# Peptides against a protein of PDB entry 3T7K, part 131

Target 1, 248 residues: chain A of PDB entry 3T7K
Amino acid sequence: KAEKILARFNELPNYDLKAVCTGCFHDGFNEVDIEILNQLGIKIFDNIKETDKLNCIFAPKILRTEKFLKSLSFEPLKFALKPEFIIDLLKQIHSKKDKLSQININLFDYEINGINESIISKTKLPTKVFERANIRCINLVNDIPGGVDTIGSVLKAHGIEKINVLRSKKCTFEDIIPNDVSKQENGGIFKYVLIVTKASQVKKFTKLINDRDKNETILIVEWNWCVESIFHLNVDFTSKKNVLYQKK

## One batch from the design tools (peptide; made by RFdiffusion4, then SolubleMPNN)

Design b2_p20_8_s1 (from b2_p20_8, 7 letters changed)
Fold by OpenDDE base, seed 2:
Structure b2_p20_8_s1 (fold): chain B 248 residues (1-248), chain A 20 residues (1-20)
Amino acid sequence: as target 1 above (248 residues)
Amino acid sequence: SKELKERIEEELKLAEENAL
């Protein structure tokens, strides 16, 4: 059925998109439209899997969803597009009025606001954002909104290798893991990196660490620090925003 | 056209509510 609809076009683009959607297309597409999109080289997946080599995200704007945050870890993210791209594409294809010889839709006209070439270019880097920041092992409190599994999955997608979950009420110093990275000359390495939700946790962990390991470097941040780092694909250690405690 | 816009707005609202 899709072939008959597409037969009116002399040339079909191959967009080569392997995409997920967030904040749009929750109901998916009908069988004909999926087939049309597939013929145009647009494949939409329900979930993110590394094996699918995803290169695109559809969203109406920058979102703090798991899918959106993880899309910035794609290798590379080629396109971050508004859902209007698909809508206008399908509308043009289903249009009976115009003897269109070709599909005239430019992907660049549908870019998500705030996801520019500077962001896209950083997804082409051989390293992930937290890897570049020398953050390999972190401590995460168990009461984090969104849950440790979801948050942990996002962080791992962005280069954190080990996530230690801390039971904030019961944890001791021995439960806190070091950020085991080799001293590289040019970057501030924090021995202890923690993501916390409450000021009481900051007080607890700073005391535990300073009482047992007095001279070590500590970074305690909010989840928003991670989100901001992901959205910029850069860790700014000069910013105090969302940093709760820092010891250099 | 209106129905599609309304759906997109609803889905966006849900995504914002489920923000991490």
Scores: peptide ipSAE 0.494, ipTM 0.915, DockQ to the pose 0.743
Fold by OpenDDE base, seed 3:
Structure b2_p20_8_s1 (fold): chain B 248 residues (1-248), chain A 20 residues (1-20)
Amino acid sequence: as target 1 above (248 residues)
Amino acid sequence: SKELKERIEEELKLAEENAL
């Protein structure tokens, strides 16, 4: 059926999109539309897998979903597009107007607001955002909203190698892992990096660390610090936003 | 067109509710 529908066009674009969707297309597409999209070089996947070499995200706007946050780790993310791209494309294809010799849909007209070329360009970097920031090992509190697995998966996608989950009520200093990175000459490396949810945790962990490992560097942040870093694909160590405690 | 807009709005709302 798809071939018959597409046969009316003299030339078909190849968009070369391998995409996931978030905040749109929960019900998926019918078999004909999937086949049409596939013939146009648009492949939509249900889940993120590294093997699929995903390069696109469909979303109505910037979202704080697992898929959206992980899409910024694609290598590269080529396009972040509004769902209207697919909608308009399928509408044109299904249109009975005999005079359409070509599909005239420009991807750039459907860019998600706030995902600009500067962000896209950073996804072409050989390193991940937290890797560039010399954050490889972190401590994550167990009571984090969204769950340690989901949050941890996002952080790993962005270059954190090791996530140590802290049971905030029972943890001791020995449960806190150092951020084991080689001293680079030019970057403030924090020996201890922690993501926490409560001020009481800040007080606890700062005391535990300062009592046992004096004069070490500590960074304690909220999850929002990570989100902002992901959305910008840059860690700004000069910003105090979402930083709960910092010791240089 | 109306149904599509409503569906998109519902899906967006759900995504916002499930924000990390």
Scores: peptide ipSAE 0.495, ipTM 0.914, DockQ to the pose 0.732
Fold by OpenDDE base, seed 1:
Structure b2_p20_8_s1 (fold): chain B 248 residues (1-248), chain A 20 residues (1-20)
Amino acid sequence: as target 1 above (248 residues)
Amino acid sequence: SKELKERIEEELKLAEENAL
């Protein structure tokens, strides 16, 4: 059926998109439209898997969803597109009025606002954002909104190797893991990195660490610090935004 | 279609409500 619909076009584009969707197309597409998209080199996946070599995300705007945050870890992210791309494409294909010999839809007209070439270019880097920041091992409080598994999965996608979950009410100093990174000459390395949700946790962890491991470097941040770092694909250690405690 | 735009707006709202 898709072949018959596409037969009116003399040439078909190959968009070479392996995509996930977030904040759009929850109900998916009908079988004919999926086949049309596939013939145009557009493959839409339900979930993110490394084996699929995903290179695209569809979303109406920048979102704080797991899929969107993880899409910025794609290698590379080629395109971040608005759902209108697919909508307009399918409309053109199903249109009987336009004796179009060619599909005239440009991907660049559908870029998500705020995902520019500067962001896209950083997804081509050989390292992940937290890896570049020398953050490999973190402590995460167990009461984080979104859950430790989801948050942890996002953080791992962005280069955090080890996530230690802290039971905020019961944890001791011995439960806190160091950020085990070799001192690079030019980079401020924090020995202890923690993501917390409450001011009481800041007080607790700062006391535990300072009492037992004096003079060590500590970074305590909110989840929003991670989100901002992901959205910029850069960690700004000069910013105090979403930093709850810092000891250099 | 108007309906498709409305669906996208609803899905967007849901995604914003479930933001991490």
Scores: peptide ipSAE 0.496, ipTM 0.917, DockQ to the pose 0.752
Fold by OpenDDE base, seed 5:
Structure b2_p20_8_s1 (fold): chain B 248 residues (1-248), chain A 20 residues (1-20)
Amino acid sequence: as target 1 above (248 residues)
Amino acid sequence: SKELKERIEEELKLAEENAL
Protein backbone atom coordinates (compact mmCIF):
# COMPACT_ATOMS: atom_id res chain seq x y z
CA LYS B 1 0.00 0.00 0.00
CA ALA B 2 2.81 2.45 0.88
CA GLU B 3 4.59 1.72 -2.43
CA LYS B 4 1.48 2.68 -4.38
CA ILE B 5 1.17 5.93 -2.43
CA LEU B 6 4.84 6.80 -2.94
CA ALA B 7 4.90 5.80 -6.64
CA ARG B 8 3.57 9.24 -7.59
CA PHE B 9 6.85 10.85 -6.57
CA ASN B 10 9.78 10.87 -8.98
CA GLU B 11 12.31 11.19 -6.17
CA LEU B 12 12.09 10.18 -2.53
CA PRO B 13 14.28 11.72 0.14
CA ASN B 14 16.29 9.54 2.50
CA TYR B 15 16.27 11.34 5.84
CA ASP B 16 18.37 8.65 7.63
CA LEU B 17 16.60 9.09 10.98
CA LYS B 18 16.58 6.53 13.78
CA ALA B 19 14.35 8.19 16.30
CA VAL B 20 12.46 7.99 19.56
CA CYS B 21 9.49 10.15 20.49
CA THR B 22 8.67 11.91 23.75
CA GLY B 23 5.70 14.14 24.52
CA CYS B 24 4.20 13.11 21.16
CA PHE B 25 2.93 10.08 19.20
CA HIS B 26 2.08 7.97 22.27
CA ASP B 27 -0.37 5.95 20.17
CA GLY B 28 2.29 5.37 17.49
CA PHE B 29 1.49 5.16 13.77
CA ASN B 30 -0.62 2.89 11.60
CA GLU B 31 1.12 0.20 9.53
CA VAL B 32 0.90 2.19 6.27
CA ASP B 33 2.43 5.32 7.75
CA ILE B 34 5.23 3.31 9.39
CA GLU B 35 5.97 1.72 6.02
CA ILE B 36 5.94 5.15 4.33
CA LEU B 37 8.31 6.56 6.96
CA ASN B 38 10.60 3.54 6.61
CA GLN B 39 10.80 4.06 2.83
CA LEU B 40 11.83 7.67 3.51
CA GLY B 41 14.61 6.48 5.85
CA ILE B 42 12.70 7.33 9.06
CA LYS B 43 12.66 4.57 11.69
CA ILE B 44 10.84 5.19 14.96
CA PHE B 45 11.66 3.05 18.00
CA ASP B 46 9.60 2.63 21.17
CA ASN B 47 12.60 2.52 23.51
CA ILE B 48 16.23 3.59 23.59
CA LYS B 49 18.73 0.81 22.94
CA GLU B 50 22.41 1.45 22.23
CA THR B 51 22.39 -1.21 19.50
CA ASP B 52 19.87 0.78 17.42
CA LYS B 53 22.33 3.69 16.92
CA LEU B 54 19.63 6.29 17.49
CA ASN B 55 20.38 9.74 16.06
CA CYS B 56 17.09 11.65 16.40
CA ILE B 57 14.41 12.64 18.89
CA PHE B 58 10.91 13.93 18.23
CA ALA B 59 9.48 16.25 20.88
CA PRO B 60 7.35 19.42 20.85
CA LYS B 61 9.95 21.22 23.01
CA ILE B 62 12.80 20.57 25.44
CA LEU B 63 11.47 18.13 28.04
CA ARG B 64 12.79 16.58 31.24
CA THR B 65 11.72 13.07 30.23
CA GLU B 66 14.01 10.04 30.38
CA LYS B 67 13.97 9.77 26.57
CA PHE B 68 14.79 13.43 26.03
CA LEU B 69 17.62 13.49 28.57
CA LYS B 70 19.07 10.27 27.13
CA SER B 71 18.76 11.55 23.53
CA LEU B 72 21.45 14.12 24.34
CA SER B 73 23.81 11.15 24.84
CA PHE B 74 23.28 9.82 21.28
CA GLU B 75 26.46 9.37 19.22
CA PRO B 76 25.77 11.73 17.58
CA LEU B 77 22.37 13.29 18.01
CA LYS B 78 21.89 14.51 14.43
CA PHE B 79 18.44 16.04 14.79
CA ALA B 80 16.03 17.13 17.50
CA LEU B 81 12.77 17.72 15.66
CA LYS B 82 9.22 18.81 16.37
CA PRO B 83 6.46 16.26 15.67
CA GLU B 84 5.10 18.63 12.99
CA PHE B 85 7.85 17.30 10.69
CA ILE B 86 6.20 13.87 10.54
CA ILE B 87 2.70 15.35 10.45
CA ASP B 88 3.47 17.64 7.51
CA LEU B 89 5.39 14.91 5.70
CA LEU B 90 2.52 12.42 5.94
CA LYS B 91 0.01 15.12 4.93
CA GLN B 92 1.97 15.88 1.75
CA ILE B 93 2.32 12.19 0.92
CA HIS B 94 -1.40 11.46 1.42
CA SER B 95 -2.49 14.57 -0.53
CA LYS B 96 -4.32 13.57 -3.75
CA LYS B 97 -4.22 16.99 -5.44
CA ASP B 98 -0.56 17.77 -5.75
CA LYS B 99 1.32 16.21 -8.64
CA LEU B 100 4.32 16.63 -6.38
CA SER B 101 7.39 15.46 -8.23
CA GLN B 102 9.32 15.90 -4.97
CA ILE B 103 8.71 16.01 -1.23
CA ASN B 104 9.65 19.57 -0.20
CA ILE B 105 10.19 19.33 3.56
CA ASN B 106 13.36 20.65 5.14
CA LEU B 107 14.40 19.12 8.48
CA PHE B 108 15.93 22.39 9.62
CA ASP B 109 12.51 24.08 9.62
CA TYR B 110 11.38 21.72 12.41
CA GLU B 111 14.22 22.04 14.93
CA ILE B 112 13.27 22.01 18.62
CA ASN B 113 13.74 25.45 20.13
CA GLY B 114 16.82 25.57 22.34
CA ILE B 115 18.61 22.57 20.81
CA ASN B 116 21.11 24.50 18.74
CA GLU B 117 24.12 23.48 16.66
CA SER B 118 26.40 24.01 19.67
CA ILE B 119 24.54 21.28 21.57
CA ILE B 120 24.40 19.00 18.51
CA SER B 121 28.14 19.45 17.91
CA LYS B 122 28.97 18.35 21.48
CA THR B 123 27.20 15.02 20.88
CA LYS B 124 29.99 14.25 18.36
CA LEU B 125 32.62 14.35 21.11
CA PRO B 126 34.23 10.97 21.91
CA THR B 127 33.40 11.34 25.63
CA LYS B 128 30.20 11.82 27.64
CA VAL B 129 29.48 14.97 29.66
CA PHE B 130 30.16 13.48 33.12
CA GLU B 131 33.15 11.54 31.80
CA ARG B 132 34.67 14.87 30.65
CA ALA B 133 33.94 16.25 34.12
CA ASN B 134 35.84 13.37 35.82
CA ILE B 135 32.66 12.05 37.48
CA ARG B 136 32.74 8.25 37.30
CA CYS B 137 31.22 7.12 40.59
CA ILE B 138 28.37 8.93 42.34
CA ASN B 139 26.26 8.50 45.44
CA LEU B 140 22.51 8.88 44.95
CA VAL B 141 19.94 9.11 47.75
CA ASN B 142 17.13 6.57 47.58
CA ASP B 143 14.33 9.15 47.98
CA ILE B 144 15.08 10.97 44.71
CA PRO B 145 11.95 11.88 42.69
CA GLY B 146 11.64 9.81 39.52
CA GLY B 147 13.28 6.81 41.21
CA VAL B 148 16.88 5.65 41.44
CA ASP B 149 16.58 3.31 38.44
CA THR B 150 15.36 5.98 35.99
CA ILE B 151 17.68 8.69 37.30
CA GLY B 152 20.54 6.21 37.39
CA SER B 153 19.87 5.12 33.80
CA VAL B 154 20.02 8.75 32.61
CA LEU B 155 23.27 9.35 34.49
CA LYS B 156 24.83 6.17 33.06
CA ALA B 157 23.86 7.23 29.53
CA HIS B 158 25.90 10.39 30.18
CA GLY B 159 29.07 8.62 31.32
CA ILE B 160 28.61 7.80 35.02
CA GLU B 161 29.81 4.23 35.40
CA LYS B 162 28.82 3.47 38.99
CA ILE B 163 25.79 4.63 40.94
CA ASN B 164 25.76 3.89 44.66
CA VAL B 165 22.30 4.19 46.20
CA LEU B 166 22.33 5.58 49.73
CA ARG B 167 19.59 4.81 52.21
CA SER B 168 19.73 8.27 53.74
CA LYS B 169 18.24 7.33 57.14
CA LYS B 170 20.49 4.32 57.77
CA CYS B 171 23.67 4.97 55.81
CA THR B 172 27.09 5.33 57.44
CA PHE B 173 30.40 6.63 56.10
CA GLU B 174 31.30 3.11 54.93
CA ASP B 175 28.29 3.15 52.58
CA ILE B 176 29.63 6.22 50.69
CA ILE B 177 31.77 5.37 47.65
CA PRO B 178 34.64 7.50 46.37
CA ASN B 179 34.75 8.83 42.82
CA ASP B 180 37.69 6.72 41.66
CA VAL B 181 39.29 8.73 38.86
CA SER B 182 42.94 9.14 37.96
CA LYS B 183 44.25 12.55 39.05
CA GLN B 184 44.45 14.59 35.88
CA GLU B 185 46.37 17.83 36.49
CA ASN B 186 43.88 20.27 34.94
CA GLY B 187 40.44 19.00 36.07
CA GLY B 188 38.47 19.61 39.27
CA ILE B 189 38.31 16.09 40.70
CA PHE B 190 36.00 15.48 43.63
CA LYS B 191 36.66 12.39 45.73
CA TYR B 192 33.03 12.27 46.88
CA VAL B 193 30.11 13.19 44.61
CA LEU B 194 26.58 13.02 45.98
CA ILE B 195 23.13 13.80 44.59
CA VAL B 196 20.72 14.65 47.42
CA THR B 197 17.16 15.96 47.86
CA LYS B 198 17.21 17.59 51.32
CA ALA B 199 19.30 19.94 53.44
CA SER B 200 19.32 17.33 56.23
CA GLN B 201 21.15 14.95 53.90
CA VAL B 202 23.78 17.62 53.17
CA LYS B 203 24.40 18.04 56.91
CA LYS B 204 24.56 14.29 57.46
CA PHE B 205 26.92 13.44 54.59
CA THR B 206 29.24 16.41 55.12
CA LYS B 207 29.61 15.41 58.78
CA LEU B 208 30.18 11.72 57.99
CA ILE B 209 32.83 12.48 55.36
CA ASN B 210 34.62 15.28 57.21
CA ASP B 211 34.77 13.27 60.46
CA ARG B 212 36.25 10.15 58.81
CA ASP B 213 38.10 11.43 55.74
CA LYS B 214 39.37 14.90 56.55
CA ASN B 215 40.62 17.27 53.83
CA GLU B 216 38.99 15.35 50.97
CA THR B 217 37.13 17.06 48.14
CA ILE B 218 33.33 16.88 48.27
CA LEU B 219 30.62 17.83 45.77
CA ILE B 220 26.97 17.65 46.87
CA VAL B 221 24.41 18.70 44.27
CA GLU B 222 20.71 18.60 43.47
CA TRP B 223 19.31 16.60 40.55
CA ASN B 224 18.84 19.93 38.72
CA TRP B 225 22.65 20.27 38.60
CA CYS B 226 22.76 17.08 36.54
CA VAL B 227 19.87 18.21 34.31
CA GLU B 228 21.51 21.56 33.57
CA SER B 229 24.80 19.79 32.83
CA ILE B 230 23.00 17.44 30.40
CA PHE B 231 21.08 20.24 28.65
CA HIS B 232 24.33 22.15 28.11
CA LEU B 233 26.43 19.00 27.53
CA ASN B 234 28.93 20.69 29.82
CA VAL B 235 29.64 20.73 33.55
CA ASP B 236 30.29 24.24 34.81
CA PHE B 237 32.27 23.91 38.05
CA THR B 238 32.33 27.72 38.40
CA SER B 239 28.56 27.86 38.84
CA LYS B 240 27.05 27.59 42.32
CA LYS B 241 23.59 26.93 40.87
CA ASN B 242 22.12 23.69 42.30
CA VAL B 243 25.34 23.08 44.30
CA LEU B 244 24.47 22.45 47.95
CA TYR B 245 27.99 21.88 49.27
CA GLN B 246 31.43 22.07 47.74
CA LYS B 247 34.83 21.48 49.31
CA LYS B 248 37.89 21.82 47.07
CA SER A 1 -6.09 18.42 11.73
CA LYS A 2 -7.43 20.17 14.84
CA GLU A 3 -7.70 16.78 16.56
CA LEU A 4 -4.05 15.96 15.97
CA LYS A 5 -2.97 19.31 17.42
CA GLU A 6 -5.12 18.71 20.50
CA ARG A 7 -3.58 15.26 20.99
CA ILE A 8 -0.08 16.72 20.82
CA GLU A 9 -1.03 19.32 23.43
CA GLU A 10 -2.40 16.64 25.76
CA GLU A 11 0.68 14.46 25.34
CA LEU A 12 2.91 17.46 26.00
CA LYS A 13 1.02 18.23 29.21
CA LEU A 14 1.43 14.64 30.37
CA ALA A 15 5.16 14.73 29.60
CA GLU A 16 5.53 17.95 31.60
CA GLU A 17 3.66 16.43 34.55
CA ASN A 18 5.97 13.40 34.48
CA ALA A 19 9.17 15.43 34.18
CA LEU A 20 12.25 14.20 36.03
Scores: peptide ipSAE 0.495, ipTM 0.916, DockQ to the pose 0.774

Design b2_p20_8_s3 (from b2_p20_8, 7 letters changed)
Fold by OpenDDE base, seed 2:
Structure b2_p20_8_s3 (fold): chain B 248 residues (1-248), chain A 20 residues (1-20)
Amino acid sequence: as target 1 above (248 residues)
Amino acid sequence: AEELKERNKKELEEAEKNAL
């Protein structure tokens, strides 16, 4: 059926998209439309797997979903597109207007607002955003909204190697792991990096660390600090936004 | 096409409610 529908076009584009969707197309597509998309070089996957070499995300706008946050870790992310691309494409293909010799849909007309070429270009870098920031090992409180598994999975996609989950009420200094990064001569390395949810946790962890390791560097941030760093694919250490405690 | 647009609108609203 798809072949008969596409036979009216003299030339078919190859979009070369391996995509996931977020905030759109949850119920997927019918068999005919999936086959049409496949013949146009558009493959849509249900879940993110490294083996699939994903290069595209469909979303109506910038979202704080696991899929969207992880899409910024693709190697590279080639396109971040609005769902209207698929809708308009399928609409044009199903149109009975005999005069359509070619599919006239340009990917660049469907870019997600706020995902510019500067962001896309950073996904071609050989390192991840937190790797470039000299953040390898972090401490994460167990009461983080969204859950430690989901948040941890996003952080790992962006170059965090080790996530230590802290039981905020019972943890001691011995439960806090250092950020074990080789001393680069010119980069501000924080020995202790923590993501927390409450001001009481800031007071607790700063006391525990300063009482046992008084001269060490500490960074305590909110989850929003990580989100902003991901959306910009850059850590801004000059900003105090979402930083709860910093000792250099 | 219009059904897909309406469904996507609901999915956007859900994604915004479940933001990380």
Scores: peptide ipSAE 0.588, ipTM 0.948, DockQ to the pose 0.874
Fold by OpenDDE base, seed 5:
Structure b2_p20_8_s3 (fold): chain B 248 residues (1-248), chain A 20 residues (1-20)
Amino acid sequence: as target 1 above (248 residues)
Amino acid sequence: AEELKERNKKELEEAEKNAL
């Protein structure tokens, strides 16, 4: 059926998109439209898997969803597009009136606001954002909104290798893991990195660490510090925004 | 097409409510 619909075009574009969707197309597409999209080089996946070599996200805007945050870890993210791209494409293809020799839809007209070429270019770097920041091992409190599994999965996609979950009410100093990174001369390396939700946790962890491991470097941040770092694909250690405690 | 736009609008609202 898709072949018959597409046969009216003299030339078909190959968009070379391997995409996930967030905040749009939850119910997916009908079989004919999926076949049409596939013939145009557009493959839509339900979930993120590294093996699929995803290079695109569809979303109406910048979102704080697992899929959106993880899409910024694609290697590379080629396109971040509004769902209107697919809608307009399918409308043109299903139009009976237009003797369209060609599909005239430009991907660049459908870019998500705020995902600029500077962000896209950083997804071509050989390292992940937290890897570049020398953050390999983090401590995460168990009461984080969104859950430790989802938050942990996002952090791992961005280069954090080890996530230690802290039971904030019961944890001791021995439960806190160090950020085991080789001392590079030119990077701010924190021995202890923690993501917390409450001021009481800051007081607890700072006391535990300072009492047992004096003079060590500590970074305690909110989840929003991680989100801002992901959205910029850069960790700004000069910013105090979303930093709850820092000891250099 | 309009139905799809309306569905996507609802999905956006849900995604915003469930933001991480």
Scores: peptide ipSAE 0.589, ipTM 0.948, DockQ to the pose 0.897
Fold by OpenDDE base, seed 3:
Structure b2_p20_8_s3 (fold): chain B 248 residues (1-248), chain A 20 residues (1-20)
Amino acid sequence: as target 1 above (248 residues)
Amino acid sequence: AEELKERNKKELEEAEKNAL
């Protein structure tokens, strides 16, 4: 059926999209529309897998979903597009107007607001955002909203190698892992990096660390610090936004 | 098309509600 529908066009674009969707198209597409999209070089996947070499995200706007946050770790993310791209494309294809010799849909007209070329360009870097920031090992509190698995999966996608989950009520200093990175000459390396949810945790962990490992560097942040770092694909160590405690 | 737009609107609302 798709071939018959597409046969009316003299030339078909190849968009070369391998995409996931978030905040749109949860129910997917019918078999004919999937076949149409596939013939146009648009492949939509249900889940993120590294093997699929995903290069696109469909979303109505910037979202704080696992899929959206992970899409910024694609290598590269080529396009971040509004769902209207697919909607308008399928509408044009299903249109009975005999005079349509070509599909006239430009990807650039459907860019998600706030995902600009500067962000896209950073996805072409050989390193992940937290890797560039010398953050490889972190401590994450167990009571993090969204759950340690989801949050941890996002952080790993962005270059954090080791996530140590802290039971905030029961943890001791020995439960806190150092951020084991080789001293680079040009970067403030924090020996201890922690993501926390409460001021009481800041007080606890700062005390535990300062009492046992004096004069070490500490960074304690909110999850929002990570989100902002992901959305910008850059860690700004000069910003105090979402930083709960910092010792250089 | 309208049904798809309405579904996507609901999905957006859900995604916003379940934001990380």
Scores: peptide ipSAE 0.588, ipTM 0.947, DockQ to the pose 0.829
Fold by OpenDDE base, seed 4:
Structure b2_p20_8_s3 (fold): chain B 248 residues (1-248), chain A 20 residues (1-20)
Amino acid sequence: as target 1 above (248 residues)
Amino acid sequence: AEELKERNKKELEEAEKNAL
């Protein structure tokens, strides 16, 4: 069926998109439209797998979903597109108007607002955002909204190698892991990095660390600090936004 | 097309509600 529909075009573009969707197309597409998209080099996947070499995200805007946050870790993210790209594409292809010689849709017209070339260019870097920031091992409180598995999966996609889950009420100093990175001269290296949800956790962890390891560097942040770092593909250590405690 | 847009609108609202 798809072949018959596409036969009216003299040439077909190859968009070379391997995509996931978030905040759109949850129910997927019908079989004919999937075949059409596939013939145009558009493959949509239900889940993120590294083996699929994903290079595209479809979303109506910047979202705080697992898929969207992880899409910024693609190598590279080539395109972040609004769902209207697919809608308009399929609409043009299903149009009964006479022999269209060519599909006339420009990918750049469908860019997600706020995902600019500066962000896209950073996805071509050989390192992940937290790796560049010398953050490899973090402590994550167990009461994090979204759950430690989801949050942890996002953080790992962005170069955090080890996530230590802290049971906030029961944890001791011995439960807190150091951020084991070699002291590079030019980067703010924090020995202890913690993501917390409450001011009481800041008080607890700062006390535990300072009582046992008084001269060490500490970074305690909110989840929003990680989100902003991901959205910018840059860690700004000069910003106090979403930083709850910092000791250099 | 309009049905798909309306579905996507609902999915956006859900994604915003379930934001990390």
Scores: peptide ipSAE 0.590, ipTM 0.948, DockQ to the pose 0.899

Design b2_p20_8_s4 (from b2_p20_8 with V1M L4Y E6K D7K D14E)
Fold by OpenDDE base, seed 2:
Structure b2_p20_8_s4 (fold): chain B 248 residues (1-248), chain A 20 residues (1-20)
Amino acid sequence: as target 1 above (248 residues)
Amino acid sequence: MEEYKKKIEEDLEEAEKNAL
């Protein structure tokens, strides 16, 4: 069926998209539309796997989904597109009107608002956002919304190598891991990095660390600090937004 | 095509509800 539909075009584009969808197309596509998309070089995957070499995300807008946050870690993310790209493409292809010699849909007209070329360009960097920020080992409280596995998976996609899960009620100083990074010349290295959910956890962890390791640097942040860092593909250490405690 | 548009609105609402 797809071949007969596409035979009306003299030339077919190859978009070379390996994509996931979030906030759109949860039910997928019908068999004909999937085959059409495949013939146009658009492959839609259900889940993110590194082996698939994903380069695209479809979403109506910037979202705080696992897929969206992880898409900013693609190597590179070539396109972040609105679902209207697929809709308009399929609409043009299914149109019974004029023998269109070519499909005239520009990918750039469908960019997700707020995902600009500056963000896309940063996905071509050889390092991940938290790697560039000298954050390799973090402590994560076990009561984090979204769960430690999902949050941890997003953080790992963005260059955090080790996630230590803290049982907030029972943890001691010995349970807190240092951020083991070599002293690099140009950046404030925090020895202890923690993601917490409550002000009581800030008080607890600051006390535990300061009582046992008084002279060390501490960064305690909310999950939103990580999200903002991911959305910008940059850690702004000058911002106090979503920072609960900082000791330099 | 209209089916996909309607479903996107529902899928967006769900994604916003389940935001991390």
Scores: peptide ipSAE 0.667, ipTM 0.963, DockQ to the pose 0.913
Fold by OpenDDE base, seed 1:
Structure b2_p20_8_s4 (fold): chain B 248 residues (1-248), chain A 20 residues (1-20)
Amino acid sequence: as target 1 above (248 residues)
Amino acid sequence: MEEYKKKIEEDLEEAEKNAL
């Protein structure tokens, strides 16, 4: 059926999109529209898998979803597009009135606000954002909203290798892992990196570390620090935003 | 097409509610 609909066009674009959707198209597309999109080189996946070599995200705007946050780790993210791209494309294709010999939809007209070429260009870097920041091993409190598995999965997608989950009420100093990175000459390396949810956890962990491992570098942040770092694909160590405790 | 548009608004609201 899709072939008959597309036969009115002399040439079909190949968009070469391997995409996930977030904040849009939760119920997917009808069979005809899926087939149309596939013939145009637009493949939509339900879940993120590294094997699929995803290069695109559809979302109405910047979102704090697992899919959106992970899409910024794609290698590269080629396009971050509004769902209106698909809507307008399908509308043009289904329109009998448009005597268009060609599909005239420009991907650049549908960019998600705030995902600019500077962000896209950073997804072409050989390293991930937290890897570049020398954050390899972190401590994550078990009471984090969204759950340690989801949050941990996002952090791993962005270059954190080891996530140690801390049981905030029961943990001791011995439960806290160091950020085991080789001292690079030009980068502030924190020996202990922690993501926490409460001021009481800051007091607890700072005491535990300072009592047992004096003079070591400590970074304690909120989850929002990670989100901002992901959205910018850069860690700004000069910013105090979402930093709860820092000892250099 | 209009069906997809209406649903995007609902999907967006859900995604915002379930933000990490």
Scores: peptide ipSAE 0.669, ipTM 0.963, DockQ to the pose 0.916; fails the geometry check
Fold by OpenDDE base, seed 5:
Structure b2_p20_8_s4 (fold): chain B 248 residues (1-248), chain A 20 residues (1-20)
Amino acid sequence: as target 1 above (248 residues)
Amino acid sequence: MEEYKKKIEEDLEEAEKNAL
């Protein structure tokens, strides 16, 4: 059925999109529309898998969903597009108007507000955002909203290799893992990196570390510190925003 | 086509509610 609909066009674009959707198209597409999109080089996947080599996200705006946060780790993210791209494309294709020689829809007209070329360009870097920041091993409290598995999966997508889950009430100093990174000349290295939810956890972990390892560097942040770092694809160590404790 | 537009508003609201 899709072939008959597309046969009226002399030339078909190949958009070369491998995409996920968030905040849109939760019910998916009908079979004809999926076939049309596939013939235009638009493949939509239900979930993120590294093997699929995803390069696109569809969303109405910047969102704090797992899919959106992980899309900024694509290698590269080529396009972050509004769902109106697909809607307008399908609308043009299903229109009964005369022999349209070409589909006239430009991807750049559908960019998500706030995902600019500067952000897209950083997804072409050979390293992930936390890898560039010398953050490989973190400690994560078990009471984090969204759950340790989801949050941990986002952090791993962005270059954190090891996530140690701390049981907030029962943890000791021996449960805290160091951030095992080689000294690089140009970056602040924190021996202990922790993501916490409460001021009581800051007091607890600061005491545990300083009592046992007095001269070591400590970074304690909120989850929002990670989110801001992901959205900018850069860690700003000069910012105090969402930093709860820092010892250099 | 209009069906996809209405569903986007609902899907967006759900995504905002489930923000990390």
Scores: peptide ipSAE 0.667, ipTM 0.963, DockQ to the pose 0.910
Fold by OpenDDE base, seed 3:
Parts: C-alpha cells; structure tokens; sequence
Structure b2_p20_8_s4 (fold): chain B 248 residues (1-248), chain A 20 residues (1-20)
C-alpha cells in the first residue's frame, strides 16, 4: 500500500533518522504510515538500545523523560524534532493533490525549542558530560523520585560508570564509595559525589565523611543539578544552583 | 492525521506527569 502512495513522487528523500519518541506517538503509527516512514529512511524504535545507533528524538518540547534525557547521550544526536515533522510529512504524502515532484519539508524547521546547534555539537564529543566533569562513581540515595534504576540508567548513559545506592536511614561511612578518578592537573576532582533528596541527608553524609575523611573533597547535589548538566551537556562547577554542599 | 494530533496532547500530559 505504501509503495502505491509513494509512487506519486519522482524522488523520495532519505532522512536517515533512527528515532525514539517521547511525549508523542505513544500508540505508534498505523501499518501504512510505518511503511511510508521506513521508505523515507525514518525508523522509529520503542526503546533505546545502543546497538540501534539512535540519532534522533521526537518530542513536542524539552521533557524530563528518561528517553529525552538519554537522547542527549546519542553519538551523535543529529536531530531533536517536533512531532509536527511526521504529521506534516504524512499529510503531504497522503494528499491527493497533483504529482508532487518532491517532498518539500525541511528538518530544520521542526527543531525542538531550546535544542540548538551548540547542544547538538556537544553530542559529537568523544566523551560524555559527566566523564568530562571527572564524575565516574556516584552515591545515589534510595528514596530518589523516579527510582534508582531509571535515574541510574540516565546517569550511566551520560558517562557515570558506577552508581552506589545508599539506604539513607541505615547507611554508614563504609557504604559511601569514592569517585575513583585519576588526579588530572587542571580539574577539581571531588572524591565523594552524592545525589540526595533532602537536607537531613546532606547533614548525615557530610558528618559521616568529615568525621572519617576530614580533608577530602565533597560534592552533594540535587537531581536537578544532573538534569541541568544534561540539558546543557556541560557541568558548570561555578554555579551553586542545585548544589547542596561543596567542599574543595 | 487529526487523530495523531489529538493523541500528542494526551501523550504530552502523560510525559509531564512522569517527569523525572
């Protein structure tokens, strides 16, 4: 069926998109539309897998979904597009109007607001955002909204290798892992990095660490610190925003 | 096509409820 619809065009674009959707198309597409999209080089996947070499996300805006946050870790993210791209494309293809010689839809007209070329360019870097920030091992409290598995999966996508889950009520100093990174000459390396949800955890962990390891560097942040770092694909250590405790 | 547009609004609301 799709072939008969597409035979009306003299030339078909190959968009070369391997995409996931978030905040749109949860029910997917009908069989004909999937076939049309596939013939145009648009492949939509339900889940993120590294093997699929995903390069695109569809979303109506910047979202705090697992898929959106992970899409910024694609290598590279080529396009972050509004769902209107697919809608307008399918609308043009299904149009009974005269033999369109070509599809006249520019991908750049459908960019998600706030995802600019500066962000896209950073996805071409050989390192991940937290890797560049010398954050390899973190401590994550077990009561984090969204759950430790989801949050941990996002953080791993962005270059955190090891996530230690802390049972905030029962944990001791021995449960806290160091951020095991080689001392680079030019970067403030924090020995202890923690993501926490409440002020009582800051007080607890700062006491535990300072009582046992008095001279070590500590970074305690909120989840929003990670989100802002992901959305900018940069860690700003000069900002105090979402930093709950810092010891250099 | 109109069906996809209507569902996008619903899908967006769901995504916002499930924000991390």
Amino acid sequence: as target 1 above (248 residues)
Amino acid sequence: MEEYKKKIEEDLEEAEKNAL
Scores: peptide ipSAE 0.668, ipTM 0.963, DockQ to the pose 0.932

